# Ledger of designs, part 106: peptides against a protein of PDB entry 5JNO

Target 1, 112 residues: chain A of PDB entry 5JNO
Amino acid sequence: MVAKFQPPPEYQLTAAELKQIVDQSLSGGDLACRLLVQLFPELFSDVDFSRGCSACGFAAKRKLESLHLQLIRNYVEVYYPSVKDTAVWQAECLPQLNDFFSRFWAQREMED

## One batch from the design tools (peptide; made by RFdiffusion4, then SolubleMPNN)

Design b1_p27_6_s2 (from b1_p27_6, 11 letters changed)
Fold by OpenDDE base, seed 1:
Structure b1_p27_6_s2 (fold): chain B 112 residues (1-112), chain A 27 residues (1-27)
Amino acid sequence: as target 1 above (112 residues)
Amino acid sequence: LQFDLSSLSPEQQALVLATLAEQQASL
């Protein structure tokens, strides 16, 4: 049997913490964006990397990776079970996540 | 924390700023 996905300890939310975020959310997509900021604040800040280093992970810091999306989806599913359907997840949550994240970095790019 | 978030909604801006501020304050 395959075990259910378990988040790393640093990304585990208690029921109370998750409920607090849900209570502030207006929709599944809004909840997803709030979880993105709460779970991965490091994706919204600049960090110093070795200049010219392809192995430093600089480029990866500006991308939403599979692990990020899977973690967010798992928590969203608790209160919005419909996102278990991939089509619903792709229609209701992914576009909002990508737009939110892209707009943030697009604004930062204009400042440079 | 000093970055321009004008491309986001006011609520989204507040969310990002508040979360990042909390992370820095907890260090």
Scores: peptide ipSAE 0.206, ipTM 0.773, DockQ to the pose 0.064
Fold by OpenDDE base, seed 2:
Structure b1_p27_6_s2 (fold): chain B 112 residues (1-112), chain A 27 residues (1-27)
Amino acid sequence: as target 1 above (112 residues)
Amino acid sequence: LQFDLSSLSPEQQALVLATLAEQQASL
């Protein structure tokens, strides 16, 4: 017996908030991208640690971690139950998330 | 906010800009 997933308080959306995002979405993949921006705006921050720390030279990596993807998937499942199937999630949502995120940072790399 | 988001679709650009603006305004 596994308890129903409950996101951390920092990533909790009310039914009304989720409904609003869904109403703006054209598909499950589009909804996933909208949730990415809404839940994790910090992933789009222009903070560059390699620039900020000349002494250490550490370059912060921008990546979508398993926790990010799981949280998004859990919300998408509410309105698109088919993404409970991993094959559907990987075909319909993951490519859109990765393309969206990659294109964002590719653009940022070009302007700097 | 001064991001160049030309690599994204117009709708995606608007989404990112609006969300980031809201986050900054809420601080």
Scores: peptide ipSAE 0.144, ipTM 0.738, DockQ to the pose 0.064
Fold by OpenDDE base, seed 3:
Structure b1_p27_6_s2 (fold): chain B 112 residues (1-112), chain A 27 residues (1-27)
Amino acid sequence: as target 1 above (112 residues)
Amino acid sequence: LQFDLSSLSPEQQALVLATLAEQQASL
């Protein structure tokens, strides 16, 4: 028997929330990018020490980890079942996620 | 919340900015 994946409570979307995101999405890859922002907004911001911890010296990691991708994929599968196929996920969603995330930080780095 | 997101599509820019604003407002 395979253990059933359960998202952490912090990343649990209701059916209505997910549907809203899907309705705004142009494709599975676009949906993946929207989910990335909605689920993990912390990946797009620097630590605000004026409003949070000023002593930790934490720098936000700028990589998409396996858990991030798995959570996104699980939600994408609800409306795009084809991404259950790893080849489809790697061809249609992963490149868009990586490009979106990379372009975001590349732009920020060029301006610094 | 001053991000230059010109490399992204307008829709993606709006999505990022709106989400970040909501998160900051909730803190």
Scores: peptide ipSAE 0.339, ipTM 0.833, DockQ to the pose 0.063
Fold by OpenDDE base, seed 5:
Structure b1_p27_6_s2 (fold): chain B 112 residues (1-112), chain A 27 residues (1-27)
Amino acid sequence: as target 1 above (112 residues)
Amino acid sequence: LQFDLSSLSPEQQALVLATLAEQQASL
């Protein structure tokens, strides 16, 4: 058996913190986007976090990695258990995450 | 940090800006 997924301490939300985000969310997809911003603000910044982290880099900040998506999905499942079904996750949450993130960086690229 | 979030909804813009402000204040 595979152990249950546990987020790293820096990405651990308390029940109260998660509830606050849920209360502001209109849907599972909206919740996913809010979690993206709250958990990973570094993905929306041009700041170089490579110093002190061998796995970090400026270029990597412009993509959503499997770990990011897994963490978000884990929290969304608490209030929207239907996303445990991969088909539901891919239909309701994943497109909204990708669209939100891509639109952000598309706008930033227009500034350069 | 300066951001142009005009491609996002007003609600999404506020969310990003508020979160980034909190992070910068804590650094």
Scores: peptide ipSAE 0.383, ipTM 0.845, DockQ to the pose 0.063

Design b1_p27_6_s3 (from b1_p27_6, 14 letters changed)
Fold by OpenDDE base, seed 4:
Structure b1_p27_6_s3 (fold): chain B 112 residues (1-112), chain A 27 residues (1-27)
Amino acid sequence: as target 1 above (112 residues)
Amino acid sequence: LEFDLSSLTPEQQRLVLETLAQFQASL
């Protein structure tokens, strides 16, 4: 028996929620980026260790980890089944995610 | 807002949305 992937509860999207994101997406790559924002807003922020001290923050991870990518891919597959093919995922979605995420942090550095 | 970004500061929210818009315009 092959086990079905189950996302952690905090990253579970209903069919209606996913459809809403899809309806606003222009492509599989765009959908992937929108899912990144929806599922993992913490990747776009530093976390403060203590209230009232902006200098006491935990540095945000500026990389996409395997779990992030796997979760996004699994949702993208619902409406773009072709990304089940690793070659398609690496050509259509992964570069878009990296581009979007790197653009964000490049802009953050400019505003420092 | 089309996303729930309440966990981010207003500045971070702005930058995320602007980056997304720029990315989408480049598609």
Scores: peptide ipSAE 0.673, ipTM 0.947, DockQ to the pose 0.796
Fold by OpenDDE base, seed 2:
Structure b1_p27_6_s3 (fold): chain B 112 residues (1-112), chain A 27 residues (1-27)
Amino acid sequence: as target 1 above (112 residues)
Amino acid sequence: LEFDLSSLTPEQQRLVLETLAQFQASL
């Protein structure tokens, strides 16, 4: 048997925390984006900012990796079980995540 | 719900929240 997916401790949300995010979400795609912000704020860190800090050793990544997407999807499934269907995930959530993430960096570059 | 964005600079925090608001308004 395959064990149930368990997120790393730093990405574990309680039922109450997840409920709060869901209550403020407009859709599954919106929920996904809100989870992105909540779980992975480090993905919004400026490259120059991260490089400017020799003490933190942080390397900014402008990419949503499979693990990020997997974690988000697993939480979205709790309230939007239809995303268990890969076609639904790819139509309703994944484009929204990419759109939101791209908008952020586009805006950041304009203010640079 | 308030996001914990303390690991980001104030400018980065602003950009995230503004982008999220703009995105949500487009839905």
Scores: peptide ipSAE 0.675, ipTM 0.949, DockQ to the pose 0.868
Fold by OpenDDE base, seed 1:
Structure b1_p27_6_s3 (fold): chain B 112 residues (1-112), chain A 27 residues (1-27)
Amino acid sequence: as target 1 above (112 residues)
Amino acid sequence: LEFDLSSLTPEQQRLVLETLAQFQASL
């Protein structure tokens, strides 16, 4: 039997916290992006800080890893059950996450 | 505050929120 995925304690959201994010979201894709900001602010950290930290991996800081995506998807599914279908997740949420995250780093490079 | 971004610098916080606003305007 496959065990149910449980998020680490630092990435646990209460029902009230999740509802607040949902109430401010325009779509499932927008909800996914807001969850990215709320759960993983460290992914938006400065390049110089990441490079200066001996305990941090440079390449990992600019990537949306499988664990990040799975955590976001788990919360999105609560209000958008259709994303349990992988085809729906890949069509409506994953492109939005990649677009938002890419825009951030593109703008960061322009300001440096 | 909508998000807890205290672990980021003020400049990083600004850019995250601006990017989110731009993204949402394009939906």
Scores: peptide ipSAE 0.675, ipTM 0.948, DockQ to the pose 0.826
Fold by OpenDDE base, seed 3:
Parts: structure tokens; sequence; C-alpha cells
Structure b1_p27_6_s3 (fold): chain B 112 residues (1-112), chain A 27 residues (1-27)
């Protein structure tokens, strides 16, 4: 048997919470972006800080860390099992996450 | 209010939601 991924407590979603996000999502990629906003609002702040979590470490500014992406992917997999395939993740979800996140910071920069 | 963005300023909250709306419209 394969061990199931266990996210840090601060990023743990209940089945009901995840279902609520899924019901409002248009696709796997959209779900990924909604999870980004839900789980990591600090990534949309100008303030850099440490979460104090040994696994999460320092919150990086204007970039998505591997842990952020992995956590999002694990939740997306619950309703879109196909993203367990790395090729599917890289084609359907990762580009959309980067697009959304880049759009945010591009607009933020224009607002000074 | 769909997300709990209380840790962000009102301006940051607005920009996040507007960006998400724009992104979703492009799907």
Amino acid sequence: as target 1 above (112 residues)
Amino acid sequence: LEFDLSSLTPEQQRLVLETLAQFQASL
C-alpha cells in the first residue's frame, strides 16, 4: 500500500471545506487557483514572514514554492485523479496557477 | 465573501478577487 500525504495542520481542509471549494470551481485548473487563494492568502501580501512551521518555512514573495504546489495538487487529485499524472498536472493545472499568480502581481505592480 | 482573506488589506482583497474573476472569464 502507498502512504497518503498528510498536509501540515494549518493547511488541513476537511472534506466539507474542500467540497465547498470544488462546487464553486469550473475546472481542475480553476480549483487549483481557488485552493491557492484559500490556503495561502499570505502569498498575495507585500509582507514577507516566516510561518514558524518547520515544513512550510519562510513565505516567499512573488513565487510559488514546491510545497505550495504539492499541497494544492494533493487536494486537486481528490476530485481530479488524472493530475496524479505529472504530464497532466503540468499541462492542465500548473500553467493556470502560474497565469493567475502572474496576473495578480502584474496588476499589483501597475497600482504601485 | 467566498474566501477568508481577513489577513489581507481591503485593497489586496479586491485585487485578488478581481484577478480571479478575470482569470475565470478567460477559461
Scores: peptide ipSAE 0.673, ipTM 0.947, DockQ to the pose 0.800; fails the geometry check

Design b1_p27_6_s4 (from b1_p27_6, 10 letters changed)
Fold by OpenDDE base, seed 4:
Structure b1_p27_6_s4 (fold): chain B 112 residues (1-112), chain A 27 residues (1-27)
Amino acid sequence: as target 1 above (112 residues)
Amino acid sequence: LQFDLSSLSPEEQALVLATLAEQQASL
């Protein structure tokens, strides 16, 4: 039996906080994107550009890791139980997250 | 498992910017 996923304290949302985000969401995929921004603002910060090569300014490619996705999925499931189905998660949420995140950084790369 | 994210809609970009702005204002 796999232990119930428990988010780190810094990523624990109250029911009220989650509801607020849900109320602003148009769909499960949209909710996922909003959760991505709310939970992990550090993934969108320019500060991490310094973590690569300080001399050349090379920044590690921004990626969503499994832990990020698992956290998001757990919250999305609360209001969109259908994403418990992996096929639904992969069809409805993952593409939205990928598009949102990748476009953000693509845009930033053009500006930098 | 890593997932590459390189595409965002204008609406998603606006959401990100708005969220970041709110967070900066709260600092």
Scores: peptide ipSAE 0.178, ipTM 0.754, DockQ to the pose 0.075; fails the geometry check
Fold by OpenDDE base, seed 2:
Structure b1_p27_6_s4 (fold): chain B 112 residues (1-112), chain A 27 residues (1-27)
Amino acid sequence: as target 1 above (112 residues)
Amino acid sequence: LQFDLSSLSPEEQALVLATLAEQQASL
């Protein structure tokens, strides 16, 4: 007996909220990217660690962690059950997530 | 200082901007 996945309250989406995101999505990979932005906006904001150090102008790096990916996958599975297969998840969703996230921060790196 | 989102698709750009705007408005 395996309990159904329940995300932490801060990452809980209602059926209506999820449906709205799905309606805007063209594929499972696209849905994954939209969920990434909606669930984890903090991953797209600058973390200024130089706030207390004028000598170290380095910003903290953001990264996609296993928990982020698992949460996204759980929601994607609701409308795209095929991503329950790890091979499908790795072929259809992970590349799009990585490309989207990397492109965003590549631009930020070129900004300054 | 300006951030260029041209490396993202138009759809992705809109999504990022909308989400960030909502977060700032909620503070």
Scores: peptide ipSAE 0.153, ipTM 0.738, DockQ to the pose 0.059; fails the geometry check
Fold by OpenDDE base, seed 3:
Structure b1_p27_6_s4 (fold): chain B 112 residues (1-112), chain A 27 residues (1-27)
Amino acid sequence: as target 1 above (112 residues)
Amino acid sequence: LQFDLSSLSPEEQALVLATLAEQQASL
Protein backbone atom coordinates (compact mmCIF):
# COMPACT_ATOMS: atom_id res chain seq x y z
CA MET B 1 0.00 0.00 0.00
CA VAL B 2 1.28 3.44 -0.94
CA ALA B 3 0.87 6.11 1.69
CA LYS B 4 -0.94 9.17 0.42
CA PHE B 5 0.70 12.45 1.31
CA GLN B 6 -1.73 14.97 2.70
CA PRO B 7 -0.68 18.37 3.97
CA PRO B 8 -1.76 19.47 7.41
CA PRO B 9 -4.60 21.99 7.32
CA GLU B 10 -2.35 24.88 8.34
CA TYR B 11 -0.21 24.26 5.23
CA GLN B 12 -3.03 24.03 2.72
CA LEU B 13 -2.87 26.79 0.11
CA THR B 14 -5.73 27.86 -2.10
CA ALA B 15 -5.21 28.26 -5.82
CA ALA B 16 -5.33 32.03 -5.42
CA GLU B 17 -2.73 32.04 -2.65
CA LEU B 18 -0.41 29.84 -4.66
CA LYS B 19 -0.84 31.95 -7.78
CA GLN B 20 0.13 35.06 -5.86
CA ILE B 21 3.37 33.44 -4.76
CA VAL B 22 4.03 32.16 -8.29
CA ASP B 23 3.54 35.63 -9.73
CA GLN B 24 6.32 36.86 -7.47
CA SER B 25 8.67 34.01 -8.40
CA LEU B 26 11.38 34.08 -11.05
CA SER B 27 11.94 30.32 -11.30
CA GLY B 28 10.99 26.99 -9.83
CA GLY B 29 13.81 27.25 -7.34
CA ASP B 30 12.80 30.75 -6.37
CA LEU B 31 9.22 29.59 -5.97
CA ALA B 32 10.40 26.80 -3.71
CA CYS B 33 12.21 29.26 -1.46
CA ARG B 34 9.23 31.57 -1.28
CA LEU B 35 7.00 28.65 -0.39
CA LEU B 36 9.43 27.66 2.34
CA VAL B 37 9.09 31.08 3.95
CA GLN B 38 5.34 31.31 3.52
CA LEU B 39 4.46 27.80 4.64
CA PHE B 40 6.93 27.33 7.46
CA PRO B 41 7.70 30.62 9.20
CA GLU B 42 8.37 28.64 12.37
CA LEU B 43 11.61 27.38 10.82
CA PHE B 44 12.93 30.95 10.83
CA SER B 45 11.97 31.92 14.35
CA ASP B 46 14.50 32.53 17.08
CA VAL B 47 15.01 29.86 19.67
CA ASP B 48 12.40 30.22 22.36
CA PHE B 49 13.94 29.13 25.63
CA SER B 50 10.52 29.04 27.19
CA ARG B 51 9.70 26.13 24.92
CA GLY B 52 12.95 24.31 25.48
CA CYS B 53 14.74 22.72 28.36
CA SER B 54 16.51 25.36 30.41
CA ALA B 55 18.23 22.72 32.49
CA CYS B 56 19.84 20.82 29.64
CA GLY B 57 20.40 23.82 27.40
CA PHE B 58 18.66 22.13 24.51
CA ALA B 59 18.07 24.31 21.50
CA ALA B 60 15.69 23.13 18.82
CA LYS B 61 17.65 22.14 15.76
CA ARG B 62 16.42 23.85 12.63
CA LYS B 63 16.14 21.29 9.87
CA LEU B 64 14.26 20.88 6.62
CA GLU B 65 12.42 17.61 6.96
CA SER B 66 10.99 15.32 4.30
CA LEU B 67 7.46 16.52 4.93
CA HIS B 68 8.49 20.15 4.44
CA LEU B 69 10.18 19.31 1.17
CA GLN B 70 7.34 17.16 -0.09
CA LEU B 71 4.81 19.91 0.57
CA ILE B 72 6.92 22.46 -1.26
CA ARG B 73 7.47 20.10 -4.18
CA ASN B 74 3.76 19.40 -4.51
CA TYR B 75 3.02 23.09 -4.94
CA VAL B 76 5.98 23.76 -7.23
CA GLU B 77 4.84 20.95 -9.53
CA VAL B 78 1.62 22.81 -10.27
CA TYR B 79 3.45 25.50 -12.23
CA TYR B 80 6.75 23.75 -12.92
CA PRO B 81 5.83 20.18 -13.89
CA SER B 82 9.45 19.37 -14.67
CA VAL B 83 10.18 18.99 -10.96
CA LYS B 84 8.14 15.79 -11.02
CA ASP B 85 11.41 14.38 -12.27
CA THR B 86 13.49 13.70 -9.18
CA ALA B 87 16.68 14.66 -10.98
CA VAL B 88 15.25 18.07 -11.82
CA TRP B 89 13.99 18.56 -8.28
CA GLN B 90 17.42 17.70 -6.91
CA ALA B 91 19.23 19.96 -9.36
CA GLU B 92 16.95 22.99 -9.49
CA CYS B 93 15.10 23.23 -6.20
CA LEU B 94 16.85 21.36 -3.40
CA PRO B 95 20.15 23.24 -3.69
CA GLN B 96 18.37 26.58 -3.63
CA LEU B 97 16.28 25.58 -0.64
CA ASN B 98 19.33 24.40 1.25
CA ASP B 99 21.38 27.46 0.37
CA PHE B 100 18.60 29.83 1.32
CA PHE B 101 17.92 28.13 4.62
CA SER B 102 21.58 27.72 5.52
CA ARG B 103 22.50 31.29 4.65
CA PHE B 104 19.67 32.60 6.77
CA TRP B 105 20.90 30.84 9.86
CA ALA B 106 24.54 31.53 9.08
CA GLN B 107 23.77 35.24 9.10
CA ARG B 108 21.79 34.93 12.29
CA GLU B 109 24.67 33.10 13.93
CA MET B 110 27.06 35.90 13.04
CA GLU B 111 24.70 38.53 14.39
CA ASP B 112 24.11 36.73 17.67
CA LEU A 1 19.44 16.79 3.86
CA GLN A 2 22.78 18.58 3.93
CA PHE A 3 22.70 22.31 3.38
CA ASP A 4 24.72 23.84 0.55
CA LEU A 5 25.33 27.59 0.49
CA SER A 6 27.13 27.74 -2.84
CA SER A 7 24.43 26.95 -5.39
CA LEU A 8 22.80 30.38 -5.56
CA SER A 9 24.36 33.39 -7.23
CA PRO A 10 25.04 36.44 -5.08
CA GLU A 11 22.16 38.20 -6.77
CA GLU A 12 19.78 35.34 -6.05
CA GLN A 13 21.00 35.16 -2.47
CA ALA A 14 20.34 38.84 -1.97
CA LEU A 15 16.81 38.46 -3.27
CA VAL A 16 16.13 35.51 -1.01
CA LEU A 17 17.58 37.22 2.04
CA ALA A 18 15.54 40.33 1.36
CA THR A 19 12.42 38.19 1.21
CA LEU A 20 13.31 36.53 4.48
CA ALA A 21 13.90 39.87 6.15
CA GLU A 22 10.48 41.07 5.06
CA GLN A 23 8.84 37.93 6.37
CA GLN A 24 10.56 38.22 9.72
CA ALA A 25 9.44 41.81 10.04
CA SER A 26 5.88 40.65 9.46
CA LEU A 27 6.01 38.08 12.26
Scores: peptide ipSAE 0.131, ipTM 0.743, DockQ to the pose 0.086; fails the geometry check
Fold by OpenDDE base, seed 5:
Structure b1_p27_6_s4 (fold): chain B 112 residues (1-112), chain A 27 residues (1-27)
Amino acid sequence: as target 1 above (112 residues)
Amino acid sequence: LQFDLSSLSPEEQALVLATLAEQQASL
């Protein structure tokens, strides 16, 4: 028997917090984008992120990783159980997440 | 899986940006 997925404490939403985001969402894809912003504000920061080395000052490229997507999907499934189907997740949520994130940084590049 | 957001149309990007702006305003 496989254990139920549990997010790290820093990415744990209460039922009330999730409900608030859901109430503002128009679709599963919209919900996914809202969760992206709420759960991972660090992905939208202008501060350079360095992994592993605190002294080298190497700036990591901003990207959505598997763990980010899995966490978002876990919450979306609560109100949109159809996204348990991988095909639905890939058609309804992933494109919107990708577009939203890409557009954000594209806009930021123009402002710099 | 690693995800790249470079494939969206300008219209789709605008929608994402609008959504992001709304979320940021409430954070």
Scores: peptide ipSAE 0.147, ipTM 0.751, DockQ to the pose 0.107; fails the geometry check

Design b1_p27_7_s1 (from b1_p27_7, 21 letters changed)
Fold by OpenDDE base, seed 1:
Structure b1_p27_7_s1 (fold): chain B 112 residues (1-112), chain A 27 residues (1-27)
Amino acid sequence: as target 1 above (112 residues)
Amino acid sequence: MRDVVAEIEAIREAFAAARAAREAALA
């Protein structure tokens, strides 16, 4: 029997916390973006971790990794079961996540 | 271009406010 994906403790939301985010969301895609903000504040940090360390992995801070996307998708599925279909996830949520994240860094780059 | 930074701050604020209200209601 294959175990269901379980978020690490630092990324575990209670039912009440998730419901709170859902109540503030306009759609599944909007919910995904709000989850991105709440779960991974480090992805929006301006701290330059690469200073003095070529192997610190700072470049990864500007990239959404598979683990990030999987965690978000698991929570979105609770209220939007249709995203269990990969085609729906790729059409409704993934483009909004990528656009939101890309626009953030594009804006930050323009302000530098 | 949309102000994504401001949007993120608004999202965080709304979440914090709602959490505070929920906790106050349970006290």
Scores: peptide ipSAE 0.513, ipTM 0.885, DockQ to the pose 0.848
Fold by OpenDDE base, seed 4:
Structure b1_p27_7_s1 (fold): chain B 112 residues (1-112), chain A 27 residues (1-27)
Amino acid sequence: as target 1 above (112 residues)
Amino acid sequence: MRDVVAEIEAIREAFAAARAAREAALA
């Protein structure tokens, strides 16, 4: 038995906030992307950290880490229980998240 | 290429608007 995942307080959504995002979503994959934007604005910041500093978090900034994905999945599961199935998560949500995030940084690279 | 930056801004705006409406209803 795995202990219930408890998100850090800065990533805790109320039922009303989550419902608000759900009501604005067109699908489970869309919900996942909206959660990504709302929960982790730091992943989309234009702040350029020292590329030569391994401790600055530059490399982590452009990556969707396991914690990010786990948090998003947990919230998506509330309204789309089917994503509890890893195959469904990997087919319906994860590709959309990766595509959305990758396209963002690809666009930023073209602008720089 | 689809403007992802604009999409993100639209998502944030929609969320903010809905939150403001909810808060106004509670006031």
Scores: peptide ipSAE 0.511, ipTM 0.884, DockQ to the pose 0.831
Fold by OpenDDE base, seed 2:
Structure b1_p27_7_s1 (fold): chain B 112 residues (1-112), chain A 27 residues (1-27)
Amino acid sequence: as target 1 above (112 residues)
Amino acid sequence: MRDVVAEIEAIREAFAAARAAREAALA
């Protein structure tokens, strides 16, 4: 048996918090995007702030890493068990996450 | 192009408001 994935304490949501986000969501993909916003606000930091931070690095702010995606998927599965199927995850959630995140940075680049 | 920044802010605000309401209900 494979051990259950455990998020770091900083990214642990209570049942009430998760339900709150779910209640605000229209789909699994929408839920994924909302989780992205709530769990990882650092990925949406101001461009100037991100660029000026020598410790965190600018490039790191513009990438969704495997850990981010795994954490989001873990929570989405609670209410949308179908995303346990990788094909469903890749069809319903990943494209929306990437599109949402890419649009954010595209907009920021336009404002520079 | 859709204003994603505004959307993110709206998401955060909605979450914060709901959290505040939940906490108030428990008080």
Scores: peptide ipSAE 0.513, ipTM 0.885, DockQ to the pose 0.850
Fold by OpenDDE base, seed 3:
Structure b1_p27_7_s1 (fold): chain B 112 residues (1-112), chain A 27 residues (1-27)
Amino acid sequence: as target 1 above (112 residues)
Amino acid sequence: MRDVVAEIEAIREAFAAARAAREAALA
């Protein structure tokens, strides 16, 4: 039997769910952004539990961590195997992910 | 500037709608 990637249960997508997201995507970078939305809705929570509280982890929620990026990349690779190349991942997916996430929080800052 | 909040909601809605359609087709 060939070893395969197994994400944590809370981040597991069925083949049908992944195919659905792919069908809705315009590119590998777009797919990455859609996966970000579906897998990690907590990163888009605008709930401010305690203004000025360093313990709430509000600042941490505004950053994409290596675990988030790795999980997204693993799914993107299924349909875009070229992203196994780090240069391709950094050119095609990472900029779109960062811009998408950054623009979200920039908009929230303007509204507050 | 693009409304990213609206874009996120559209993404979520599209996924939910497609999921519902798939489940209905399997029932």
Scores: peptide ipSAE 0.512, ipTM 0.884, DockQ to the pose 0.864

Design b1_p27_7_s2 (from b1_p27_7, 17 letters changed)
Fold by OpenDDE base, seed 1:
Structure b1_p27_7_s2 (fold): chain B 112 residues (1-112), chain A 27 residues (1-27)
Amino acid sequence: as target 1 above (112 residues)
Amino acid sequence: ERDVIAEIREIREAFARWREEQERLAE
């Protein structure tokens, strides 16, 4: 049996919240990027959140991890079931996520 | 050049406003 993926409480969106993000999204890839922003603000900060997170103790990293991507994909699948296909996910969402995240840090480096 | 930082700010602010409105409506 395969256990259903359950996001941590801090990353759990209500149906209304997810719908709002979807309504603001232009595509599945755009939705993925917006979910990245809303769910993981720590990925866009230099602040060490590990001090406040007694549960995980992990510091913020400038890298998208498998868990982040899986969580985003799970939400995207709700409105874009086609991303259940890995090929579609890799073509429509992953490149946009990586590009968006990379461009953010590139811009941060230029402004520092 | 795309201003990703500005885009992120706008996304966050829009969602925050929505949440505030939902909280108000729930009162």
Scores: peptide ipSAE 0.634, ipTM 0.924, DockQ to the pose 0.833
Fold by OpenDDE base, seed 5:
Structure b1_p27_7_s2 (fold): chain B 112 residues (1-112), chain A 27 residues (1-27)
Amino acid sequence: as target 1 above (112 residues)
Amino acid sequence: ERDVIAEIREIREAFARWREEQERLAE
């Protein structure tokens, strides 16, 4: 038996918070993107912000790591249990996450 | 072309307002 996934405290959402995000979501893929925004603001910040943040000490990263994806998937599964199937996750959520994140950085580069 | 940055800002701000309201209600 695999132990139940427990997110780090900084990425823990209450049931009410998760429900609020779900209520604003149009689909599992959309929910995944909204979770990306809410859980990982550091991925959308610049280096100056990261440098000034004594609490996180993290430099801005332009990469989605396995931890990010796993955390998002676990939350999405609460309301969209079908994403427990890897094929569904890869078809419905992963492409949208990657596209959303890529489009953000593409636009950011254009505005700089 | 979608303004993804604006979309993200709106999502974050809406959630922040909700969170602040919940914190107020919890007091």
Scores: peptide ipSAE 0.635, ipTM 0.924, DockQ to the pose 0.758
Fold by OpenDDE base, seed 4:
Structure b1_p27_7_s2 (fold): chain B 112 residues (1-112), chain A 27 residues (1-27)
Amino acid sequence: as target 1 above (112 residues)
Amino acid sequence: ERDVIAEIREIREAFARWREEQERLAE
């Protein structure tokens, strides 16, 4: 049998938490963006974490990585099974995620 | 023009309010 995708503990949502996010969402793409905000607050921060941890040298990323996208897709699939189809995921969710994330940084740049 | 920063704040606040209510109910 195929193993189920398991997110890291820090990115694990309960059924109740996920349902709450879904209830606030207007679409699969909107759900994806809301999950992005809730799961990865570090992507929206300019905080230099490497300053607090010289050993890890972690810096806030301004790019969505494969792991971020996979985790979001995994949760979206629960209520929108159609995104299991890569074509649907690429048409309905990825453009909205990228647009949302890019607009955030564009606005931050404008306000600075 | 879309204010994405404001939208993010609203998303976070709505979920935070829900969490606070769940914590209250669990006490």
Scores: peptide ipSAE 0.634, ipTM 0.924, DockQ to the pose 0.847
Fold by OpenDDE base, seed 2:
Structure b1_p27_7_s2 (fold): chain B 112 residues (1-112), chain A 27 residues (1-27)
Amino acid sequence: as target 1 above (112 residues)
Amino acid sequence: ERDVIAEIREIREAFARWREEQERLAE
């Protein structure tokens, strides 16, 4: 029996929070990207997005890791159950996540 | 050219405003 994946407390969204993100999303892939932004601000830490954000010595990772992708997929499945199919996840969500994240870093490099 | 950084900022700010409103309503 495969244990149900439980997100760490810092990555746990309430139903209301998830619904808010979903209401702003146009598709499963778009939802995935919005979840990426909300759940993992540390992946975008090289950019000041909030008041009082000082230069943190945190090395921003430029790759999406398995844990990030799994957590996002779990939330996307709530409203888009078709992504339970790996083929659908790989066709509809993963390319958009990778493109979104790559475009972010490409833009950062151009601004340096 | 799409400004992804601006998009991310707007997403975060909108969500932050929503959260603040929810906190206010809970008081």
Scores: peptide ipSAE 0.631, ipTM 0.922, DockQ to the pose 0.801

